Peptides against a protein of PDB entry 5D63. Designs and how they scored, part 196

Target 1, 292 residues: chain A of PDB entry 5D63
Amino acid sequence: SLRRGIYHIENAGVPSAIDLKDGSSSDGTPIVGWQFTPDTINWHQLWLAEPIPNVADTFTLCNLFSGTYMDLYNGSSEAGTAVNGWQGTAFTTNPHQLWTIKKSSDGTSYKIQNYGSKTFVDLVNGDSSDGAKIAGWTGTWDEGNPHQKWYFNRMSVSSAEAQAAIARNPHIHGTYRGYILDGEYLVLPNATFTQIWKDSGLPGSKWREQIYDCDDFAIAMKAAVGKWGADSWKANGFAIFCGVMLGVNKAGDAAHAYNFTLTKDHADIVFFEPQNGGYLNDIGYDSYMAFY

## One batch from the design tools (peptide; made by RFdiffusion4, then SolubleMPNN)

Design b2_p26_8_s2 (from b2_p26_8, 20 letters changed)
Fold by OpenDDE base, seed 2:
Structure b2_p26_8_s2 (fold): chain B 292 residues (1-292), chain A 26 residues (1-26)
Amino acid sequence: as target 1 above (292 residues)
Amino acid sequence: ISDEEKEKLEERLFEKFEKALEEAAA
């Protein structure tokens, strides 16, 4: 069963992702196939899958950038019916925007079926070109047609997954407390994380005793990430992952505040020193609490 | 570092954090 989360949705047959054209919020904006760059933010190609309560395997798909939803035009069952972005809500009853998502017969990819029409999201002709048509098309769950098979690459973590990653780290103090503020977090590539850090002005900030020390740097970084999130995405119901930790050194006589993010595979954390922009597996402190 | 000192730092961090979030959301 597909979990709630943010996904990059890639065709199983060709290197093309489901893209909302130009990230436009206009009703009727085409959803198309488009190339993507691994390990980067593909701005128009991120989709928040929200499970519908009491409807098995059924979701809305909200484009993270535009805040609009995947919509089968007029809910038509005709092959070739356009799939577009359209205004909506996460828990809509509009069958044009409800998608049943289950594993395909290969056990790795998913198929995306419109709840009402029972047609499937199809990369028409398997066209790998930018702007290729994505449409509703007739099909079956057991059919092996790669035009209708999609990999759902998870780009976010739940609070539980984040907590598990933290718990695995050897530099967490036994009395550690985590304060979880949100339920789902978009995990940024380090390059994006670093760019936010640079744009915040923190690289030019000077450490000053108490007036601008470690806690100020760590908080400033988190604030910068928060602002970046608010300014970048129109969808709601998620946060950007950026943690703050408090730690004590091995001697037990010094404390430090620092940031952390998740590794690419989301299985571990990596420490981030906001004073110099460094990523470290060992920051020299044992963390006793974290906010994220 | 004592537990009391840790708690004080925690409280201070929470206060600053809330303020920073409010400012960022404005």
Scores: peptide ipSAE 0.059, ipTM 0.671, DockQ to the pose 0.859
Fold by OpenDDE base, seed 4:
Structure b2_p26_8_s2 (fold): chain B 292 residues (1-292), chain A 26 residues (1-26)
Amino acid sequence: as target 1 above (292 residues)
Amino acid sequence: ISDEEKEKLEERLFEKFEKALEEAAA
């Protein structure tokens, strides 16, 4: 079953993703096929899937940028019915905004069925052009039509997944204590993470003993990421992944505060030194505490 | 470093974090 999370949803037939046109929050904004750039933030193409309690395999899909929800116009079962962004809530009972999402017959892609109409989200004619129509269309779960098959590329991690990634790192102290602040985290590409660091002014900041030392840098980075998240996205129910760690060096005579994020595959952590913007697999410290 | 020193660093970090959050909310 599909897990709660933030997804980039890509067509199985052509290199097109489900895009909310212009990221607009207006009711009735078209959802369309659009090109995307791998390993980047595709701003209008990220969707938070929220599972509906006690309704098997059924979700709402909230556009991360606009904060609006995927909506089948009038819940119509007619082929070609528009799929739009519309105001809503994560646990709505409106069948126009409820989507049953299950694996297709190929075992890799998913199909997205409207709960009420039983029609499927369809990239009309498999059109790969920017702005191509996405609509509700008749279909079955078993058919192999690529117009109705979608890859769900997970862009976030749960707190449990993050904890697992931390736990397997060889530079975690045996008495490690983790403090989890949120439940779901958007994981940023390093380029975006670095840009936030640059925009924060930290590259121009000078280390000063006790006045502005390692903990100040680490906290400033986390604050910058938090602010970036608040300013960039209208959806709620997620955070941006940026951790702070405390560690002790191998000699055991010095402590340091630093940041960390997750690798592209979300399986491991990478350390980030906020004093110089460096990414390291080994920062020279064994972490005994983290919060994220 | 001692466990006490680790704890002091942890406390300092949390204090600064709380302060930063308060400042951001103002």
Scores: peptide ipSAE 0.066, ipTM 0.662, DockQ to the pose 0.960
Fold by OpenDDE base, seed 5:
Structure b2_p26_8_s2 (fold): chain B 292 residues (1-292), chain A 26 residues (1-26)
Amino acid sequence: as target 1 above (292 residues)
Amino acid sequence: ISDEEKEKLEERLFEKFEKALEEAAA
């Protein structure tokens, strides 16, 4: 079963992703196929999948950038019916915005079926061009047509998944206390994380005893990421992953505050030093507290 | 570093955290 989360949704046949055209919040904005760049934020191509309680394998799909929802125009079962962005809510009862998402016959990709019409999200003619039409189309769950098969690449982690990654790190010890602030976290590429760090002004900040020391740097980074999230996305119900940790050195006579994020596969954490923008597998401290 | 000292550092961080996020959101 597909988990709640933020996904980049890629066609199984051609290198095209489901894109909300221009990221527009206007009702009726076309959803189209568009090229994407790996290891970057594909701004108009991120979708929050929210599972509907008591309706098996059924979700709403909210565009992260626009805050609008994937919508089958008039709920029509006619082949070629437009799929658009439209205003909505995460737990709507409108069948135009309810999507049953299950594994295809190949066991790796998914098919996306409209709950009401029973038609499938289709990259029309398998067109790999930017702006290619995405529409509702007749189909079956067992059909092998790649026009209707989609890879769901998870771009977020739950609080539980983040906690599991933290627990696996060899620099986390038995006295560790974790404080979880949110439920779902978008995980940024390091390049984006670094750019936020640069834009915060931290590279030009100087360490000053008590006035602006290690804890101030770590908190400033967390605040910068939070602001970036609020300013960048219109969807709700998620946060941006950026942690703060406290640790003690091996000698046990010095403490440090630093940041951390997740690796690309979301299985491990990597430490981030906000004083110099460095990523490290070993920050030189044993962590005893974190919040994220 | 004592456990008491660690707890004091945690409290200080949370106070700074709340203040910084409030300022960033304004």
Scores: peptide ipSAE 0.060, ipTM 0.663, DockQ to the pose 0.837
Fold by OpenDDE base, seed 3:
Structure b2_p26_8_s2 (fold): chain B 292 residues (1-292), chain A 26 residues (1-26)
Amino acid sequence: as target 1 above (292 residues)
Amino acid sequence: ISDEEKEKLEERLFEKFEKALEEAAA
């Protein structure tokens, strides 16, 4: 079963993703096929999948940028019915915005079926051009038509997954304590993470004993990421991943506060030094506490 | 570094964090 999370949804046949045109929050905004760049934030192409309680394999899909939901126009079962962004809620009962998402026959891709109409999200004619029509179309779960098959690339982690990544890191102290603040976290590419760091002014900040030292840098980075999240996305129900850690050096005579994020595969953490913007597999400290 | 020193650093960090949250909410 598909887990709650933020997904980049890519067609199985051509290099196109499900895109909310211009990221507009207007009702009736077309959802279209659009090119994407791997390992970047594809701003209009991120979707929060929220599972509906007691309805098997059924979700709402909220566009992260606009805060609107994937909507089959009038819930029509007619082939070619427009799929648009529309205002909604995560746990709506409106069948126009309820999508049953299950594995296709190939076992890797998913199909997206409208709960009410039983039609499938279709990249019409497999058109790879920007702005290509996405519509509801007749189909079956066992058909191999790539126009209706989608890869769900997970762009977020749960708190549990993050904790698991931390736990397997060799630089975590035996008496480690973790404090979890949120449930689901968008994991940023390093380039985006670095850009937030740059925009925060931290690169120009001077270390000053007790006045502005390591803990200040680490907190400032987390605050900057939080603000970036609030300013960038209209959807709710998720956070941006940026952790703070406290660690002790190998000599045991110095403590440090620093940040961390997750690797691309979300399986490991990478340390981030907010004083210089460096990413390190070993920051030179054993972490005894973290919050994220 | 002693456990006491670690605890003090932790407390200081959380105090700063709480303050930042309060400021953001204002």
Scores: peptide ipSAE 0.056, ipTM 0.650, DockQ to the pose 0.955

Design b2_p26_8_s3 (from b2_p26_8, 20 letters changed)
Fold by OpenDDE base, seed 4:
Structure b2_p26_8_s3 (fold): chain B 292 residues (1-292), chain A 26 residues (1-26)
Amino acid sequence: as target 1 above (292 residues)
Amino acid sequence: ISDEELEERERRMFEKFQKALEEAAK
């Protein structure tokens, strides 16, 4: 079953993703097929899937940028019915915004069925052009039509997944204490993470003993990422991944505060030194405390 | 480094974090 999370949703047949046109929050904004760039933030193409309690395999899909929800116009079962962004809530009872998402017959891609109409999200004619129509269309779960098959590329991690990644890292102290602040985290590409660091002014900040030292840098970075998140996305129910750690060196005579994020595959953590913007697999310290 | 010192560092970290959040909320 599909997990709660943020997804980039890509067509199984052509290199197009589900895109909310212009990222507009207006009701009735078309959802269309659009090209994307791998390993980047595709701003209008990220969707938070929220599972509906007690309704098997059924979700709302909230666009991260606009904060609006995927909506089948009038809930119509007519082939060619528009799929649009529309105001809503994560746990709505409106069947126009409820989507049953299950594996397709190929076992890798998913099909997206409207809960009410039982029609499927369809990239009409498999059109790969920017702005191609996405609509509700008749179909069945076992059909192999790539127009109705979608890859869900997970762009976020749960707190549990992050915890697991930390736990298997060799640079974690035996007395480690983790403080989890949120439930779901958008994981940024390093390039974006670095850009936030640059924009924060931290590269120009001067280290000063006790007044502005390692802990100040680490906290400032986390604050910068948090602010970036708040300023960039209208959707709620997620955070941006940026951790803070306190560590002790092997000799036990020095301590340091630093940041960390997740690797591309979300399986491991990588340490980030906010004083110089460096990414390291080994920062020379074992973490005894983290919060994220 | 003593455990006490590490705990103190942790305390200071959280205090600074809280302060930063408060400042960001203004």
Scores: peptide ipSAE 0.193, ipTM 0.770, DockQ to the pose 0.974
Fold by OpenDDE base, seed 5:
Formats: structure tokens, C-alpha cells, sequence
Structure b2_p26_8_s3 (fold): chain B 292 residues (1-292), chain A 26 residues (1-26)
């Protein structure tokens, strides 16, 4: 079954993703097919899937940028019915905004069925052009039509998944204590993470003993990422992944504070030095405490 | 580095973190 999380949803037939046009929060904004750039933030193409309790394989889909929800217009079962962004809530009972999402016959892609109408989200004619119509269309779960098959590329991790990634890292002290603050984390590409670092002013900040030292740099980075998240996205129910660690060196005679994020495959962590913007697999310290 | 020193560093980090969150919320 599909897990709660943030997804980039890509058509199985052509290189198009489900896009909320212009990222607009207006009711009735078209959801369309649009090109995307791998390993970047595709701003209008991220969707938070929230599972509905006691309704098998059924979700709401909230656009991360606009904070609006995927909505089948009037809940109509007619082929060609528009799929739009519309105001809503994560646990709505409105069948226009409830989507049953299960594996397709190929075992890799998913189909997205409206709970009420039983029609499927369809990239009309498999059109790969920017702005191509996405609509409700008749279909069955076992059909192989790529117009109705979608890859769900997971862009977030749960707190449990993050914890597991940390636990696999060899540079964790035996007395490690983790403080988990959120439940779901959007994982940023390094390029975006670095850009936030640059925009924070940290590259020009001067290290000063105890007044502005390693812990201040690490906290400043965490704050910068948090602010970036708050300013960039209208949806709620997630955080941006950026951790803070305290570590001790192998000799036990030096301590350091630094940041960390997740690798592209979300399986491991990578350390980030906020004093110079470097990414390291080994920062020279073993973490005994983390906030994330 | 003593365990007491490490615990003190944790405390200071937590305080700075709380302060940063408060500032970000304003």
C-alpha cells in the first residue's frame, strides 16, 4: 500500500508530471501535465498524500505549493471531467477529493481512482506537452493504458525512516540521543540545501569563540531551512529535513556541532558543515545527540 | 571531555534551538 508522504507523480508513458497550473490557490485551477527537471524542486508538482482512516488505499492529495487539494469537478463520472485544485481538508468526506491509489497491473506504477465516480486520473491522449489536460476517465484496474498509470516518486521520509538512516551510519556514538520534532520531512536536493545556506548569510559569517561558534552556525542553518519551508509552501503537515548534531572526535578531546541531511535515495545521512558549506561522509566526529 | 561537559553542551544547544524557533516565529 502507498505510504503517507510527499510525492512527485510522473506519467508512466511520457515524461510529464502532475502539475497544478501556476501553483495557484484559486478554486478550479487546472491540474495539467507538465515537464519536470530531475533532482530539482519542481515547485508546482509536489503532492502530500494523506491516508484516510478506515478507507482502504484511499487518500487526499494536497498540492504542497498551493495548499489546495486534487478535486474531480462535481464528482462527475463522465469521461473528460476536469481535475482541478480546490480548497479542502486532509480528512475530508467529500468524495470529489478522495482518491483510491493502488498498484497497476505492471506492479510498479499506480492508478488513481476517484472514490465516488470510480473513474481514473488520465493524461488525456498521453499528451506530453506542457499544459496537457488531466481528467477523470473511465477505466479498469487491470488495463495497461499508460495514460492512467503513474509513478509515485517519494520525496519525503517519515521520522522512523530518518531514524533508521541515522542508525545505519557508522559515525554515531554509542550514547546517541535523538530528538524527533516532526513526523514527515521533505528531503531537499543538495543544490537547494546549499542555496538556502548561501541565502542565510552564513558564508560571510565570522566565527567567534563562544559568541558565534559551531553551535550557532548549526542552529542558524536549521533556522534558515525552517524559514525557507514556511515561506515557500502553503501546505501543512510536514517539515523540511535539516538536522543538527553534536559530536565528539575519536580522541575524545574535541566536540563539534554540525548539520546533516539525507542522501538522494534516503537510505543514509550525509554531514553538512555550516561553516564552509561542505558535504562529508565523515566529518571527523561521532554524534551523541541530534535534533531533527 | 567529561560527560558533564557534554551534557552541558546539550543543554546550551537546546536553549539556542528554542530561541531560534521563537525568533523564526516572529
Amino acid sequence: as target 1 above (292 residues)
Amino acid sequence: ISDEELEERERRMFEKFQKALEEAAK
Scores: peptide ipSAE 0.191, ipTM 0.773, DockQ to the pose 0.910
Fold by OpenDDE base, seed 2:
Structure b2_p26_8_s3 (fold): chain B 292 residues (1-292), chain A 26 residues (1-26)
Amino acid sequence: as target 1 above (292 residues)
Amino acid sequence: ISDEELEERERRMFEKFQKALEEAAK
């Protein structure tokens, strides 16, 4: 079953993603096919899938940018019915905004069925052009039509997944304590992470003993990422991943505070030095405490 | 570095973090 999370949803037939046009929060904003760039933030193409309690394989899909929800216009079962962004809530009972999402017959892609109409989200004619129509269309779960098959590329991690990544890292002290602040985290590309760092002013900040030292840098970075998240996205129910660690060197005579994020595959962590913006697999310290 | 010092660093980190959150909420 599909896990709660943030997804980039790509068509199985053509290199097109489900896009909320202009990221607009207006009711009735078209959802369309649009090109995307790998390893970047595709701003209007991220969707938070929230599972509905006690309704198997059924979700709302909230556009991360606009905070609006995928909505089948009038809940119509007519082929070609528009799929739009519309105001809603994560746990709505409105069938227009409830989507049953299950694996397709190929075992890799998913199909997205409207709960009420039983029609499927369809990239009309498999059109790969920007702005191509996405609509409800008749179909079945077992048919192989790529117009109705979608890859759900996970762009977030759960707290448990993050914890597992940390646990696999060799630079974790035996006395490690982790403090988890949120449940689901959008993982940023390093380029975006670095840009936030640059925009925060940290590159120009001067290290000062105890007044503004390593812990201040690490916290400032986390705060900057948090603010970036709050300012960038209208959806709720997730955080931006940026961890803080306290570590001790091998000799046991020096401590340091630093940041960390997840690798592209979300399987490992990479350390980030907020004093110089460097990414390191080994920062020279073993972490005994982290919060994220 | 003593365990006490490490714990103190942890405490200070949390305090600073809480302060930062409060400031960000304004």
Scores: peptide ipSAE 0.192, ipTM 0.770, DockQ to the pose 0.960
Fold by OpenDDE base, seed 3:
Structure b2_p26_8_s3 (fold): chain B 292 residues (1-292), chain A 26 residues (1-26)
Amino acid sequence: as target 1 above (292 residues)
Amino acid sequence: ISDEELEERERRMFEKFQKALEEAAK
C-alpha cells in the first residue's frame, strides 16, 4: 500500500508530471501535465498523500505549494471531467477529493481512481506538452493504458526512515541520543539546501569563540531551513529535513556541532558543515546527539 | 572531553534551539 508522504507523480508513458497550474490556490485551478527537472524542486508538482482511516488505499492529495487538494469537478463520472485544485481538508468526506491509489497491473506504476465516480486520473491522449489536460476517465484497474498509470516518486521520509538512516551510519557514537521533532520530512536536493544556506547569510558569518561558534552555525542553518519551509509551502503536516548533530572526534579531545541531510535515495545521511557549506560523508566526528 | 562537558554542550544547544523556536513563533 502507498505510504503517507510527499510524492512527485510522473506519467508512465511520457515525461510529464501532475502539475497544479501556476501553483494557484484558487478553486478550480486546472491540474495539468507539465515537464519537470530531475533532482530539483518542482514547485507545483509535489503532492502530500494523506491516507484516510478505515478506507483502504484511499487518500487525499494536497498540493504542497498551494495547500489545495486534487478535486474531480462535481464528482462527475463522465470521461473528460476536469481535475482541479480546490480547497479542502486532509480527512474530508467529500468524494470529489478522495482518491483510491493502488498498483497498476505492471506492478510498478499506480492508478489513481476517484472514490466516488470510479473513474481514473488520465493524461488525455498521453499529451506530453506543458498544460496538457488531466481528466477523470473511464477505465479498469487491469488496463495497460499508460495515460492512466503514474509513478509515485517519494520525496519525503518518515521519522522512522530518518532514524534508520542515522542508525546505520558509521559515524554515530555509542552514547547517541536522537530527538525527533516531526513525523514527515521533505528531503531537499543539495542544491536547494545550499541555496538556503547562502540566503541565510551564514557564508558571511564569522566564527567567534563561544559567542558565535559551531553550535550557533548549526542552529542558524536549522532555523533558516525552517523559515524557508514556512515561507515556501502552504500545505501543513510535514517539515523540511535539516538535522543538527553534536559530535566528538575519535581522539576524544574535540567536539563540534554540525548539520546533516539525507542522500538522494534516502538510505543514508550526509553531513553538512554550516561554516563552509561543505557536504561530507565523514566530517571527522561521531555524533552523540541529534535533533531533526 | 569529559561526559560532563558533552552534556553541558548538549544543554546549551537545546537552550539555543528553544530560543530560536520562540522567536520563530512570533
Scores: peptide ipSAE 0.191, ipTM 0.769, DockQ to the pose 0.946

Design b2_p26_8_s4 (from b2_p26_8, 21 letters changed)
Fold by OpenDDE base, seed 2:
Structure b2_p26_8_s4 (fold): chain B 292 residues (1-292), chain A 26 residues (1-26)
Amino acid sequence: as target 1 above (292 residues)
Amino acid sequence: ISEEEKKAREERLLEKFKKVEEELAK
């Protein structure tokens, strides 16, 4: 079954993603097909899938940017019914906003069925143009129509997945203790991570003994990422991934505080030096403590 | 960073390590 998480939802037939037009929070804002850029945030095209307790394979889909939910207009079962953004809650009972999401017959893509109407989210005519209509449409789970098949590319990790990535890294001290702060994390591209670092003022910050040294830089970076998250997204129930580590060197004569994030494939961590903005696979320290 | 800052950093890192070493020994 589909895991709770943040997804970029891409059509299986054409290079188009499910997009909330202009990222608007207004009720009735069209959800449309739109082009996307790999390895970028794709602001209006991220959706938090929240599983509904005791309703198998059924979710609400919250647009990360607007904080509104995918909504089938009037819950109509008529083909061509508009799919829009609409105010809602994660655990709503409104069938207009409940979506059963299961694997399609190809075993890779998913189909998105409205819980009430039993119609499917459809990229009308497979139109790859920006602004193409997405609507409820009649269909079945078994048919292979690519207009109704969607790839769910996971853009977030659970705390457990992050923990596993850390555990696989060779630069972890035997005394390591990790502290998990949140449950689900949006993982940023390095370019975005770096931009946050730049905008924080850290590149111009002066290292000063004890008063503003490695731990201050590392914590300032985490704070900057947190603020960026709060200022950028209207949806709740997730965090932005940015970790802090404390480590000791191999020689056993120095300690350091630094940041880390996840690699593109989310399988590993990469270290980030907030004093110079560098990404490193080996920062020269083994972590004995992390929080993220 | 300046050479002075580098030296200062090294000294501070050593200090931090001493504290950590004590905790790690427990």
Scores: peptide ipSAE 0.024, ipTM 0.553, DockQ to the pose 0.041
Fold by OpenDDE base, seed 3:
Structure b2_p26_8_s4 (fold): chain B 292 residues (1-292), chain A 26 residues (1-26)
Amino acid sequence: as target 1 above (292 residues)
Amino acid sequence: ISEEEKKAREERLLEKFKKVEEELAK
């Protein structure tokens, strides 16, 4: 079953993703096929899938940028019915905004069926052009039509997954305690993470003994990421991943505070030095405390 | 910035975090 999370949803037939046009929060904003750039945020193309309790394989899909929800216009079962962004709530009972999402017959892609109409989200004619129509269309779960098959590329991690990634890292002290602050985290590309760091002013910040040293840099980075998240996205129910660690070196004669994020595959952590913007697999310290 | 100065700085940082580490070790 599909897990709660943030997804980039890509067509199985052509290099097109489900895009909320212009990221607009207006009711009735078209959802369209649009090109995407791998390993980037793709701002208007991220969707938070929230599972509906006691309704198997059924979700709302909230556009991360606009905070609006995928909506089948008037819940119509007619082929060609528009799919739009519309105001809603995560646990709505409105069948226009409820989507059953299950694996297709190929076992890799998913199909997205409207709960009420039983029609499927369809990239009409498999059109790969920007702005191509996405509509509800008749279909079945076992059909092989790539117009109705979608890859769900997970762009977030749960707190449990983050915890597991940390636990696998060799640079963890025996006394390690981790503190989880949120439930689901959007994992940023390093380029975006670095840009936030640059925009925070940290590259120009002066290290000063005790008054503005390693812990201040690390916390400032965490705060900058938090603010960036709040300013960038209208959806709720998730955070932006940016961790803080306190560590001690193997010799036990040095300590440091630093940041960390997750690797592209979300399986491991990578350390980030907020004093110089560097990414390291080994920062020279073993963490005895983290919060993220 | 000498290596000696860096070492001294890191030692001071260790002292700063020592109490936290001791509490977490419980």
Scores: peptide ipSAE 0.023, ipTM 0.546, DockQ to the pose 0.050
Fold by OpenDDE base, seed 5:
Structure b2_p26_8_s4 (fold): chain B 292 residues (1-292), chain A 26 residues (1-26)
Amino acid sequence: as target 1 above (292 residues)
Amino acid sequence: ISEEEKKAREERLLEKFKKVEEELAK
């Protein structure tokens, strides 16, 4: 079954993603097909899927940018019914905003069925143009029509997945203790992570003994990412991934504080030096403590 | 920034976490 998480949802037939037009929070804002750029944030095209307890394979879909939810207009079963952004809650009982999401017949893509109407989210005519209509449409689970098949590209990790990635890294001290602060984390591309670092003012910050040294840089980066998250997204129930580590060198005579994030495939961590903005697979220290 | 400042940015205070390091060295 589909896991709770943040997804970029891409059509199986054409290079188009499910987009909330202009990222508007207004009720009735059209959800449309739109082009996307790989390995970027794609601001209006991220959706938090929240599973509904005791309802198999059924979710709400919250647009990360607007904080509004995918909504089938009037819950109508008519083909061509508009799919829009609309105010809602993660665990609503409104069937207009409940979506059953299961694998399609090809075993890789998903179909998105409205819980009430039993119609499917459809990229009308498979139109690849920006602003193409997305609507509820009649269909079946076993049909091969790519207009109704969607790839769910996972853009987030759970705390457990992050913990597992850390556990696989060879630069963790035997006495390591990790402290998890949130449940679900949006993982940023390095380019975005670096831009936040630049905007924080850290590149111009002066290292000063004790008063502003490695721990201050690492915490400042964590704070900058947190603020960026709060300022950028209206949805709740997730955090932006940025960890802080304390590490000791192999000789045991030097310590350092630094940051870390996840690799693109979410399988590993990469270390980030907030004093110079560098990414490293080996920062020269083994972590004995982390919080993220 | 000056080259001196660049070097300073990479400088580590070896004794910052001395107590922790001592405990880890046991």
Scores: peptide ipSAE 0.023, ipTM 0.510, DockQ to the pose 0.034; fails the geometry check
Fold by OpenDDE base, seed 4:
Structure b2_p26_8_s4 (fold): chain B 292 residues (1-292), chain A 26 residues (1-26)
Amino acid sequence: as target 1 above (292 residues)
Amino acid sequence: ISEEEKKAREERLLEKFKKVEEELAK
């Protein structure tokens, strides 16, 4: 079953993603096919899938940027019915905004069925052009039509997944205590993470003994990422991944505070030095405390 | 606050810092 998370949803047939046009929060904003750039944020193309309790394989899909939800216009079962962004809530009972998402017959892609109409999200004619129509269309779960098959590229991690990534890292102290602050985390590309760091002013900040040293830099980075998240996205129910660690060196005579994020595959953590913007697999310290 | 109290506060802060370092060194 599909996990709760943030997804980039890509057509199985052509290099097109499900895009909320202009990221607009207006009711009735068209959802369209649009090109995307791999390993980037793709601002208008991220969707938070929230599972509906006690309804098997059924979700709402909230656009991260606009905070609006994928909506089948009037819940119509007619082929060609518009799919739009519309105001809503994560646990709505409105069948226009409820989507059953299950694996297609190929075992890799998913089909997205409207709960009420039983029609499927369809990239009309498999059109790869920017702005191509996405609509509800008749179909069956077993059909192999690529117009109705979608890859769900997960862009987030759960707190449990983050915890697991930390646990398998070799630079964790035996006394490690982790403190989880949120439930789901958007994982940023390093380029974006670095840009936030640059924009925070930290590159120009002066290290000063005790008064503004490693812990201040690390916390400032965490705060900058948090602010960036708040300023960038209208959806709720997720955080931006940026951890803070306290570590001790092997000799036990020095401590350091630093940041960390997740690798592209979300399987490991990478350390980030907020004093110089460097990414390291080994920062020279073993973490005895983290919060993220 | 007296100058003596200021000094005492400073000393306490220094002691706390040293204790942390000592604990880390264990």
Scores: peptide ipSAE 0.024, ipTM 0.439, DockQ to the pose 0.036

